Peptides against a protein of PDB entry 4GXB. Designs and how they scored, part 75

Target 1, 277 residues: chain A of PDB entry 4GXB
Amino acid sequence: VPTEEVSLEVLLSNGQKVLVNVLTSDQTEDVLEAVAAKLDLPDDLIGYFSLFLVREKEDGAFSFVRKLQEFELPYVSVTSLRSQEYKIVLRKSYWDSAYDDDVMENRVGLNLLYAQTVSDIERGWILVTKEQHRQLKSLQEKVSKKEFLRLAQTLRHYGYLRFDACVADFPEKDCPVVVSAGNSELSLQLRLPGQQLREGSFRVTRMRCWRVTSSVPLPSGSTSSPGRGRGEVRLELAFEYLMSKDRLQWVTITSPQAIMMSICLQSMVDELMVKKS

## One batch from the design tools (peptide; aimed at target 1 C209 W210 L235)

Design b2_p30_2_s2 (made by RFdiffusion4, then SolubleMPNN; from b2_p30_2, 13 letters changed)
Fold by OpenDDE base, seed 1:
Structure b2_p30_2_s2 (fold): chain B 277 residues (1-277), chain A 30 residues (1-30)
Amino acid sequence: as target 1 above (277 residues)
Amino acid sequence: SFDEQLRAFEAALAAGQAASFTVDNPVFEA
């Protein structure tokens, strides 16, 4: 692709649009720096954020596809998909809430975290009780962003990324689940017919390994959804988990977001490695 | 590296090929 100046739209978690002028040849970091400059985010805070490729659903929700890699050209990555449903989103890229303290010291950083957190609560990624919701709403009305974040940091699944409903083979085969990644774990929430909501927590430190697999399903005579072109690809994330002492068991998640789940796992591992060093 | 494996995997997908990659976890506690 010839090098040209283009306008690129980057969204915040809440859907706010940030327009940046970049070169088609600009890599992920270059675009990230351009976004930071547009927002007046200081250079020392850029590393706390990343660009993600997402698919915008009909209801406006974002389905995370993957994190943009360093070698990628964001303009090319998004435009090559030839679908307006794909967007680039800026989001914080760390897991430990302790890093919020660094980001919150800056006005722009504070605003970004606040906007993201509000959005995550509104989307149901962060779980809240009725009382907590009342408290959060009161803080929003007062525009007390710091206090809002401090309260939010105590909430269930704060800092988690929630995935679309999918299927797992745990605890039973073909079990419908909602997966969330955060706090160095994968949380699998399931509701079986006639049963209460159950949650399985899989800590990263108890995963020996994980595998992403793609397969082409055999044309089952059933309704080819017209929108997926020739060759529906099935993606799976499997991880070998230490269930008990000396007992490893494979858990398999079937999801179009298997790649993103794997990216989250690696990201959590990387952060843990930094802390261990 | 993970990034290299992911890149290769995505390339295979783009080519319509079945593929897989496995990551060993360095923070695994036995």
Scores: peptide ipSAE 0.700, ipTM 0.970, DockQ to the pose 0.767
OpenDDE base, seeds 2, 3, 4, 5: peptide ipSAE 0.699, 0.696, 0.698, 0.699; ipTM 0.970, 0.969, 0.969, 0.970; seed 3 fails the geometry check

Design b2_p30_2_s3 (made by RFdiffusion4, then SolubleMPNN; from b2_p30_2, 12 letters changed)
Fold by OpenDDE base, seed 1:
Structure b2_p30_2_s3 (fold): chain B 277 residues (1-277), chain A 30 residues (1-30)
Amino acid sequence: as target 1 above (277 residues)
Amino acid sequence: SFDDKLREFEARLARGEAASFTVENPVFEA
């Protein structure tokens, strides 16, 4: 692709559009810096955020596809998909809420965290009780962003990334589940007919390894939607988990977001490695 | 590295090839 100046749209979690002028040849970090400059985010806070490729659903929700890698050209990565559904989103890229303290010291950082948190609550990624919801609304009305975040930090699944509904072989085969990644774990929530919500927590420190696999489903005679001429690729994330002492068991998640899940796992591992160091 | 594995995996996917990659977890606590 010839190098030219282009206008690139980057979205915040709340859907706010940030337009930046970049080169088609600019790499992920270059684009991130441009976004930071546009937002007046200090250079020392840039590292707390990343650019993600997402698919915007009809309801405006974001389905995370992957984190943009350092070598990528964001303009090319998004435009090559030839669909307006794909967007680039700026989001915080750390897991430990302790890092919020660094980010929220800055006005712009605070605003970014606030917008993201509000959005995550509205999307149901962060779980709230009725009373908590009332308290959050009160703080939102007062525009008390710091207090809002402090309360939000105590909420269930704060800082988690929620994935689209998918299927797992845990606790039983072909279980419909909602996977969330955060706090150095994968949370698998399932609701079986007539049953209460059940949650399985899989800590990253108890995963020996994980594997991402792609397979081409056998042409089931079902009319594949005409637009995807190539057979739908099935993606799976499997991890070997220490269920009990000396007992390892494979858990397999079938999801189009298996890649993103693995990225989250690696990201959580990386953060844990930094803390051990 | 993980990034290399992912890159290769995505490249294979783009070609319509079946692929897999495995990551050993360095923070695994046995």
Scores: peptide ipSAE 0.715, ipTM 0.973, DockQ to the pose 0.769
OpenDDE base, seeds 2, 3, 4, 5: peptide ipSAE 0.714, 0.715, 0.715, 0.715; ipTM 0.972, 0.972, 0.973, 0.972

Design b2_p30_2_s4 (made by RFdiffusion4, then SolubleMPNN; from b2_p30_2, 12 letters changed)
Fold by OpenDDE base, seed 4:
Structure b2_p30_2_s4 (fold): chain B 277 residues (1-277), chain A 30 residues (1-30)
Amino acid sequence: as target 1 above (277 residues)
Amino acid sequence: SFDDKLREFEARLAAGEAASFTVENPVFEA
């Protein structure tokens, strides 16, 4: 693609649009810097955020596709898909809420975290009780962003990324699940027929390895989800998990977001490695 | 690296090829 100046739209988690003028040849970091500059985010805080490719659903929710890699050209990456449903989103890219303290020291950082957190709550990514919701709403009305975040940090699945409903082979074959990644784990929420909602927590530290696979769906008649066009590749994330002492078991998640899930795993692993160093 | 594996994987996907990559977890606690 010839190098040209273009206007690129980057969304915040809450759907706020940030328009930046970039070159088509600008790499991910260049675009991220442009977004940061547009927002007046200090350079030292840029590293706490990343650009993600997402698919905007009909309800306005974001389905995370992947993190944009360093080598990518965000403008090309998003426009090459030739679908308006694909967007670039700025989101925090760390998992440990302790890093919020660094980000919150800056007004812009605080605003970004606040907006993201509000959105995550609204989308049900962060789980709240009725009472907690009331408290959060009160703080939101007072525009007490710091207090809001402090309360939010205590909430279930704070900092988690929630994925679209998918299928896992755990605890049973072809079990419908909702996967969330955060706090160095994958949370699998499932509701089996006639049963209450159950959650399986899979800590990253108990995963020996994980694998992403692609396969051509067998022309099996019944399980073609209506949204998968003819020839859509089936993606799976499998991880070998230490279920108990000396007992490893593979868990396989079938999801079009398997790549993103693996990115989350790697990101959590990377963060844990930094903490150990 | 993970990024390399992912890149290769995505390239194969784009080519319509079956692909897989495996990541060994360095923070695995046995």
Scores: peptide ipSAE 0.716, ipTM 0.973, DockQ to the pose 0.730
OpenDDE base, seeds 1, 2, 3, 5: peptide ipSAE 0.715, 0.716, 0.714, 0.716; ipTM 0.973, 0.973, 0.972, 0.973

Design b2_p30_3 (made by RFdiffusion4)
Pose (drawn by RFdiffusion4):
Structure b2_p30_3 (pose): chain A 263 residues (1-190, 198-221, 229-277), chain P 30 residues (1-30)
Amino acid sequence: VPTEEVSLEVLLSNGQKVLVNVLTSDQTEDVLEAVAAKLDLPDDLIGYFSLFLVREKEDGAFSFVRKLQEFELPYVSVTSLRSQEYKIVLRKSYWDSAYDDDVMENRVGLNLLYAQTVSDIERGWILVTKEQHRQLKSLQEKVSKKEFLRLAQTLRHYGYLRFDACVADFPEKDCPVVVSAGNSELSLQLREGSFRVTRMRCWRVTSSVPLPSGGRGEVRLELAFEYLMSKDRLQWVTITSPQAIMMSICLQSMVDELMVKKS
Amino acid sequence: PAFEMTFFYGEPVTEEQWKELVALTDETLK
C-alpha cells in the first residue's frame, strides 16, 4: 500500500470513538501506540491491550473476527473489507485477572478496564441475573470505578470473551451452544461444559471450500479440539462457527499466557 | 476440507501460520 496519512477510528469495547492519524503503511504496534498516545495510556501499559477486528451488529454489539497480528496493517485490514460494519477495537488482551492489578495502578488503565467491564455486563458477556444487573447499574452510580471493578472481578465470566451463538457436537451432534473463552478454558453453554486448555492436546481449524452465496461466498468453518476426557481417553469436540479462527486465537493466547507464567 | 491447520499445546504459532489464518479470514469476509 502506498504510504499516506489517514484518519483511523478505533473503538473501545463500549463503542466510544478514538480517532488517530496514522499511515496506511503503519503496522499493528504503530497504530496501538498512536491510540495509547491519544488516550494518554503509559507506554509500560500498552502490552496489556491489543487491537481487534470486529463486525459491529445492528444493536451495536461486536462479533470478534480476529486479534490483529504484528505484521498486519490495521488501516488496510479494515478498509479492504469494503464494509462500514467492520471496526477496529481496543480491548484488554490478557486472561488472568491478576494482571488487572498492574493496569488499575494507572487512571487511564483503570478507566479502560471500567469501560469494557460495564459493556461486558450490558452485552451479557458477564453472566448476572435480571435482579443482579439491576443492582450493578445502581452500584455503578454509588461506588468508585475501582470499587466497581473489584466487585466485577468476582462475577461469573468476568474476563471471558463471548462468541456468536453457534453449534457443537457436545454433548450431542448439532447442539445449539454459546461458546465463551476465559480463565484458561472454553465454556460451552448448551446445561454447561467446561473444557480446560491444559486438557487439550491440540486443536484444528478446518474450512470448506468457498460456496456460492445462498456477492460474498460462504464457508463452513469448524474448530475441533482433542480433549482428555479421562485417563488415557482423548475425545474430539467440534464447534461449527464462523468465528472458529477467533476461538483458535483465544486458545493459543490462553496457552501462551499459561506458558509465560510457567516460565 | 479446503483448509486444515492443527495446533499443539505448548507450541507457538509461526508467522507464516498466522498469515495463512489471516488470509482465510479475509477470504471469508470479502

Design b2_p30_3_s1 (made by RFdiffusion4, then SolubleMPNN; from b2_p30_3, 19 letters changed)
Fold by OpenDDE base, seed 5:
Structure b2_p30_3_s1 (fold): chain B 277 residues (1-277), chain A 30 residues (1-30)
Amino acid sequence: as target 1 above (277 residues)
Amino acid sequence: PAFSLTFYRGVPMSKEEEQQLTELVHLSLS
């Protein structure tokens, strides 16, 4: 792609569009800085956010594909997919809610966190009771963003990324699950026949390792995952987990978002390492 | 294309967990 000035659209979590003029050759950080400047976000807060490649669903929900890497050219990365479904989204890139305190002291930072949190609640990423929902709505009506966030920070799965429904081999083979990443864990929500909703918590600190595998299923032998055609690439995330004392077990998640899950794991690990350094 | 990328946690574990993990790895390799 020749180097030229282009107008690039970056979305906030709530779908608000931010148009920035950048060069096609601008790398991820350059674009991020441009977005920050457009939003009037202070330079010292830029590091709390990242650009993500997402696929926008028909209902406006975002399916996270991956975090844009430093070496990438966001304009090229998104346009090369040749689909209007793919968007670039700005989202906070830290996991510990304690960092919210730094961000929300700034008006722009506060607005970004607020918009993200509202969106996450509306999308069902953050789990709320009826009473909590009422309280949140009241605060939203009052436009009390700080109080809204303080309440939201106490909610289940606050700060988590929720993935599209997928399949895991835990607790049994071909188990439909909803995976969420946050708070240094992968949360697997599942409902087995005749059972109530269950959640498995897999803390990254108890993972020995994880791997992403890409494969092409054999036509005859494997039940094609629902919605995948014959010969389509299958992505899996597998992690070796300390299930109990003296017992390691591999857990495998089959998902098109396996790469994104891996990115989340690495990001959570990195944050933990920073805290412990 | 088929590929496999393996990542190791790298996060310090508790001494107890680390010991358990080390023992398990050793046993698996023996």
Scores: peptide ipSAE 0.259, ipTM 0.696, DockQ to the pose 0.210
OpenDDE base, seeds 1, 2, 3, 4: peptide ipSAE 0.277, 0.221, 0.172, 0.151; ipTM 0.667, 0.725, 0.688, 0.613; seeds 1, 3 fail the geometry check

Design b2_p30_3_s2 (made by RFdiffusion4, then SolubleMPNN; from b2_p30_3, 16 letters changed)
Fold by OpenDDE base, seed 2:
Structure b2_p30_3_s2 (fold): chain B 277 residues (1-277), chain A 30 residues (1-30)
Amino acid sequence: as target 1 above (277 residues)
Amino acid sequence: PAFSITFYRGVPISDEEMKELTALVHLALT
C-alpha cells in the first residue's frame, strides 16, 4: 500500500468515534499515540490501552477479533478485510483492576474507563443484579464517574472480555457456552437442558498450555486461495487444564474468536508474570 | 487440523507465531 495520509476512525468501547490523521504506513503504536493525542491522554497512560480489531454486530456490539500487534499497520489491517463491519477499538489492555487507580487519576483516563465500563454493563459483559444496576444508574445520573467505577470494580466479570456464544466440549460435547476472559481465567457459562446456568472457571495458572487449531491451512505465500466463506473455517482453542491433582484434561472451545481467546490467555499470563517480578 | 499452534504457559508468543495467527484470522474473516 502506498504511503498516504489518511483519516482513520478508531472507536471507543461505547462507539464514540475518534478520527485521527495517520499515514497508511503508521504502525500500531503510532496510531495509538495519535489516538491518545486526539483524546489528550497523557503519554504515561498510553501503555494501559491497546487497539483491537473488532467486528461490529448489527446491534452495535463488538465482537473482538484480535489485538493489533506492533508490527501491524492498523489502517491496512482493517481495510484489508473489505468490510465496514470491522472496526478498530481502543480499550484498556490490562486485567488487574488495581491499574485502574493509575488511569483514573487522569481525567481522560477516567473518562475512558467510565465509558468502557458503562458499555460493558450495557452489553451484559459485566454481570449486575437489579439492585446493583439501580445503584449504577444512580451514579451515572449523578455523573459520579469515580464512584461508578469503584462500584463496578466489585461486580462480577468486571474487566472481562465477553465472547460470542460458541461451543465447547466441556462438560459435554457440543455444549453451547459463553466464554469470558478476565481475572486470569476463562469463564465458561453454560446452560444444560433442565439445569440452571452454570459457570466453569478455568484459571490460567492451571493451564499447562493452549492450542489454536484451524481446519483451513494458512495461506501459503504463493496460493491466493479464493476467499473461503466464513462458514468453512473452523477455529478451535484447546487448553490443557489441571482439573485435579495430577489430572490434566483438554478442554476445547470451538469459536471464530479462538485466536482472540488465545491472545487474552497470553496477555493474562504476561500480566501475572509482571506482577511476580 | 490443517493448522495447529501450541502455546505453553510461561513462554511468550513469538512474533512469528503472532504473524501466523494474524494471517489465520485474516483467512477466517475474508
Scores: peptide ipSAE 0.488, ipTM 0.916, DockQ to the pose 0.688
OpenDDE base, seeds 1, 3, 4, 5: peptide ipSAE 0.484, 0.471, 0.485, 0.463; ipTM 0.915, 0.909, 0.915, 0.905; seed 4 fails the geometry check

Design b2_p30_3_s3 (made by RFdiffusion4, then SolubleMPNN; from b2_p30_3, 14 letters changed)
Fold by OpenDDE base, seed 2:
Formats: C-alpha cells, structure tokens, sequence
Structure b2_p30_3_s3 (fold): chain B 277 residues (1-277), chain A 30 residues (1-30)
C-alpha cells in the first residue's frame, strides 16, 4: 500500500469515535500514539492501552477478533477486510485492577476507564446485582467516576473480556457456553435447559499449555450450527488443565474467537510473569 | 492441513507465531 495520509477511525469501548490523521504506513504504536495525543493521554499511560480489531455487531456490541500486533499497519489491517463491520478499538490491555490506580491518576485515563467500565456493564460483561446496579447508577448520575470505578472493581468479571456464545466439550460434549477472560482465568458460563447457571473457572496458572487449531468442517457429518456457513473454517482453542493433583485434562472450546482467547491467555500469563519479576 | 499452534504457559509467543496468527485471522475474515 502506498504511503498516504489518511483519516483513521478508532473507537473507544463505548463506541465514541476518535479520528486520527495517520499514514497508511504507520505501525500500531504510531497509531496508538496518535490516538493518545488526540485524547490528550500522557505518554506514560499509553502502555496501559492497546488497539484491537473487533467486529461490530448489529446491536453495537463488539466481538473482539484480535489484538493488533506491533508490526501491523492498523489502517491496512482494518481496511483490507473490506467490511464496515470491522473496527479498531482502544481498550485497556492489562488485567490486574491494581494498574487502574496508575491510570486513574490522570483525568484522561480516568475517563477512559470509566467509559470502558460503563460500557462493559451495559453489555453485561461485568455482572451486577440489582442493588449494585442501583449504586452504580447513582454514582453515574453524580458523575463520581472514581467512586464508580472503585465499586466496579469489586464486581464479578470486572476487567474481563466477554466472548460470543460458543461451544465447549466441558463439562459435556457440545455444551453451549459463554467464555470470559480475566483475572488470570477463563470463565465458562453454562446454562443447560432446566438447570441453574453454572460457571467453570480455569486459572491460567493451572493450564499447562493451549493450542489453537483451524479445520475445515467435513461435508458429511455434524449438525451445522445455524450460524456457521458450510464453508466456514472451524477454530478451536484447546487447553490442558490441571484438574487435580497429577490429573491433566484437555478442554476444547470451539469458537471463531479462539485466536483472541489464546491472545488473552498469553497476555495474562505475560502479566503474571512481570509481576513475579 | 489443519493449522495448529501450541503455546505453553510462561513462554511468550514469538514474532513469527504472532505473524502466523495474524495471517490466519486475516484469511478467515476475507
């Protein structure tokens, strides 16, 4: 792609548009810096955020596809998909809520975290009780962003990334699940007919390894889930989990977001390693 | 041939693996 000056749209978690003028040849960090500058985010806080490729759903929700890598050209990466559904989103890229303290010290950082958190709650990524919701709304009405975040930090799945409904082979084969990544775990939520909501927690520290596999569905066999076209590549994330002492078991998640899940796993592991150093 | 990439806990993904993943995603989305 020839080097040209272009206007690139980057979205915040709440759908707010940030327009930046960049070169088509600008790499991910260059674009991130441009976004930061546009938002007046200080340089020392840039590292707490990343650019993600997402697919915008009809309801405005984001399906995360992957984190943009350093070598990528965000303009090219998003435009090459030739679909307006794909967007670039700015989101915090750390998992430990302790890092919120650093980000919240800055007005812009605070606003970004607040906007993201509000959006995550509205989208149901963060789980709230009725009472908690009332409290959050009260704080939102008061525009008490710090207090809002402090309360939000205590909520279930705060800081988690929620994926689209998919299928896992745990606890049984072909179980419909909602996977969320955060707090150094994958949370698998399952609601079977006539049963209560069940949640399985898989801590990354108990994962020996994980694998992403792509396969073409065989023409003959299994019930095409209504949403998968006949020719769609099937992606799976499998991880080997320490269920108990000396008992490893593979868990396989079938999801078009398998790659994103793997990125999250690696990111969580990386963060844990940094904390240990 | 099925594409497969295995990652181990505590082992960062190499740049080459990152590129392969990016390419895979792109191929699936186009």
Amino acid sequence: as target 1 above (277 residues)
Amino acid sequence: PAFSMTFYRGVPVTEEEQKKLAELVHQQLT
Scores: peptide ipSAE 0.225, ipTM 0.814, DockQ to the pose 0.678
OpenDDE base, seeds 1, 3, 4, 5: peptide ipSAE 0.044, 0.030, 0.129, 0.028; ipTM 0.677, 0.661, 0.619, 0.675

Design b2_p30_3_s4 (made by RFdiffusion4, then SolubleMPNN; from b2_p30_3, 14 letters changed)
Fold by OpenDDE base, seed 4:
Structure b2_p30_3_s4 (fold): chain B 277 residues (1-277), chain A 30 residues (1-30)
Amino acid sequence: as target 1 above (277 residues)
Amino acid sequence: PAFEMTFYLGVPVSKEQMEQLTALVHQALT
């Protein structure tokens, strides 16, 4: 792609559009810096956020595809998909809520976290009781962002990324599940007909390994592999989990977001390693 | 499976691995 100046749209979690002028050859960090500058986010807080490739659903919800890597060209990455449903989203990229304290010290950082949290609650990514919802609404009405976040930090699945409904082989074969990643775990929520909501919590620290599989091979460099529709490629994430002492069990999730789940797992592990170092 | 990539706890993901994953995603979406 020739180097050209382009206008790139980056969305916040709440759908707010941030337009930045960048070069088609600008890498992820360059674009991130441009977005930060546009928002007046200080340089020392840029590292707490990342750019994500997402698919915007008809209802406006985001299906996370993957995190944009440092070597990528965001403009090329998003436009190469040749569909307007794909967007670039700015979101916080850490898992430990303790880092919120650093981000919240800055007005722009606070606003970003607030907007993201409000959106996550509205989308049902963060689970709230009726009473909690009332309290949150009260805080939102008086625009008490810090207090709002402090309350939100105590909520179930705060800081989690929720994936689209998919299928797992746990607890039974072909179980419909909703997977969420956060707090150094994968949460698998299952509601079988006539049964109560069940949740399986899988801590990353108890995962020996995980595996991504695809029903199709990698594109060969020499041949233009014909594009395959989403329904034609089966992606799976499997992880080997320590269920009990000396008992490992494989759990397999079949999802188009298997790769994103893998990225989340690695990201959570990486953060834990940083914290322990 | 036609493609398989395994990640071990505590082992960093390489750039090459990420490139392959990116390619797979692109293939799956286009």
Scores: peptide ipSAE 0.557, ipTM 0.942, DockQ to the pose 0.685
OpenDDE base, seeds 1, 2, 3, 5: peptide ipSAE 0.557, 0.555, 0.555, 0.556; ipTM 0.942, 0.941, 0.941, 0.941

Design b2_p30_4 (made by RFdiffusion4)
Pose (drawn by RFdiffusion4):
Structure b2_p30_4 (pose): chain A 263 residues (1-190, 198-221, 229-277), chain P 30 residues (1-30)
Amino acid sequence: VPTEEVSLEVLLSNGQKVLVNVLTSDQTEDVLEAVAAKLDLPDDLIGYFSLFLVREKEDGAFSFVRKLQEFELPYVSVTSLRSQEYKIVLRKSYWDSAYDDDVMENRVGLNLLYAQTVSDIERGWILVTKEQHRQLKSLQEKVSKKEFLRLAQTLRHYGYLRFDACVADFPEKDCPVVVSAGNSELSLQLREGSFRVTRMRCWRVTSSVPLPSGGRGEVRLELAFEYLMSKDRLQWVTITSPQAIMMSICLQSMVDELMVKKS
Amino acid sequence: DFYGHDPDFWENLLRHIELEQEGVDGRSPL
């Protein structure tokens, strides 16, 4: 791509706009640093956040496509799709909430965690009852951002990433499910199954060839993981999802974080 | 315990990005 200065909109998890001037040839880290500079996020906190490509739904929710890798050009990644429904999103990119402590020591870092947690509750990524949700919106007005976040850290599925509804062959073939990734596991809500990352020997992403539109081709994608169901018993679990690659990225990210901790 | 991975992760990711740019979408099962 010829080098040229352009304006790039990067959204926070709640849809707030962050406009940055970047080059068409800037890579992911360059764009991330420009967004951090605009938000006044300290350099030493940039590593706790990442940029994601998402599809924004009619209701404003985001369906995560992929985390942008180091070699990617974010301007090209989003513009090449030729559709205004695709956006670049900044979101925390770690899994263990112990790292929230490092981020919350800074006002901007705290503000970012607060904003995405509020959005996570509003969009049902964090699981609460109707009554609890009512209380939370109230506590939100009455407590500091820090106090609100400490409470949110104890809520069901805090720190998880939620995927569009899809199907899986667990427990039975073609079961409708909602899959979420977090806390070193995949959660399948059918009833529920909890599949620990440390019990996955490997996982595989497969795709059909592109098929004519039922002007975009269609592809059937699957994410299958080989799971240690019990001693010396491995069983494949298959999820059919257009977001299979994002699920694979989350599994790799969660495994990588476990290994960094182990080291 | 395992520290599993997708053996073809980078190949699959690059191919998926290429298909996105060529106008191919993942079909919803629902």

Design b2_p30_4_s1 (made by RFdiffusion4, then SolubleMPNN; from b2_p30_4, 17 letters changed)
Fold by OpenDDE base, seed 3:
Structure b2_p30_4_s1 (fold): chain B 277 residues (1-277), chain A 30 residues (1-30)
Amino acid sequence: as target 1 above (277 residues)
Amino acid sequence: EFYGRNPRFEEVYREWLEWLRRGVVGASPL
């Protein structure tokens, strides 16, 4: 792609548009810096955020495809998909809520976390009780962003990334699940017929390894998952989990977001490694 | 404690991205 100056749209979690002028050859960090500058986010806070490639659904929800890597060209990465459904989103890229303290000391950082958190609650990524919802609404009406965040930090799945409904082989083969990543775990939520909502928690520290695999469904293969178009690449995330003492078991998640799940796993591991050092 | 690093994540991911950039409708190298 020839080096040209272009206008790139980057979305916040709430759908707010940030337009930046960048070069087509600008790498992810260059674009991130441009977005930060546009928002007046200080340089020392840039590292708490990342650019993500997402697919915008009909309901305005974001399906996270992947985190843009350092070597990527965000303009090329999004435009090469030739679909307006694909967007670049700015989001916080750490897992430990303790880092919120660093970010929320800055007005712009606070606003970004607030907007993200409001959006995550509205989208049902953060789980709230009726009473908590009332409290959050009251704080939102008062525009008490810090207090809102402090309350939100106590909520179930705060800071988690929620994925689209998919399939896993746990606890049973071909089990429909909703996967969320956060707090150094994968949460697999499932509702079996006639049963209560169950959650399987898979702590990253108990994952020995993971892998992403891709397969092209054979046209004649009986394993056409309902809702996948003919010829779509099937992605799977498999991880080897320490279920009990000396018992490792593979768990496999079939999802178009398998790559993003893998990125989340690696990111959580990396963050844990930094904290232990 | 073996913290489950996919030792080739970056390599595999880079190859995958290169594959995507080529616009080749084909099997992922993954």
Scores: peptide ipSAE 0.036, ipTM 0.558, DockQ to the pose 0.299
OpenDDE base, seeds 1, 2, 4, 5: peptide ipSAE 0.033, 0.024, 0.029, 0.031; ipTM 0.553, 0.580, 0.579, 0.511

Design b2_p30_4_s2 (made by RFdiffusion4, then SolubleMPNN; from b2_p30_4, 15 letters changed)
Fold by OpenDDE base, seed 4:
Structure b2_p30_4_s2 (fold): chain B 277 residues (1-277), chain A 30 residues (1-30)
Amino acid sequence: as target 1 above (277 residues)
Amino acid sequence: EFFGSNPDFEEDLERWKEWLRRGVVGASPL
């Protein structure tokens, strides 16, 4: 792609648009710095955020596709998809809520975390009781962003990324599940017919390894549901999990977001490694 | 294919939470 100056739209978690002028040849970090500058986010806080490629759904929800890598050109990455549903989103890129303390000390950082948290609650990524909802609304009305975040940090799945409904082979074959990544785990939520909601927690520290595979479904002569085109690539995330002492078992998740799930796993591992050093 | 290995892999049996059956948690989004 020729090097040209372009206007790039980057969204915040709440859908706020940030327009930045960048070069088509600018790498992910260059674009991130431009976004930070536009927001007046200080340089020392840039590292707490990343750019993500997402697909915006009809309801305005974001389906995370992947984190933009360092070598990528964000303008090219998003425009090459030739669909307006794909967006670049700025989001915090750490898992441990302790890092919120560093970010919250700055007004812009505080605003970013607040906007993200409000959005995550509204989207049902963070789970709230009726009472918690009332408390959060009261704090929001008072514009007490710090207190809002402190309460939010105690909520279930705070800081998690929620994925679209998908399928896993655990606990049984072809189980419909909702996967969420956060707090050094994959949470698998499922509701089997006539059963209560169940949650399985797969801690990253008990994952020996993981892989993403892609396959083209063989044309099985049976009625493909009308929406799956004949050539849709099936992505799977498989991880080898320590179920019990000396018992490793593979768990496989079939999802278009398998790549993003793998990125989350790696990111959680990386963060844990940094904390040990 | 992408492959990741976990250098922080350790056997921690106490942290392994099996499938919890949870009742209807009245979670409402904001």
Scores: peptide ipSAE 0.041, ipTM 0.535, DockQ to the pose 0.093
OpenDDE base, seeds 1, 2, 3, 5: peptide ipSAE 0.031, 0.029, 0.031, 0.021; ipTM 0.601, 0.599, 0.498, 0.476

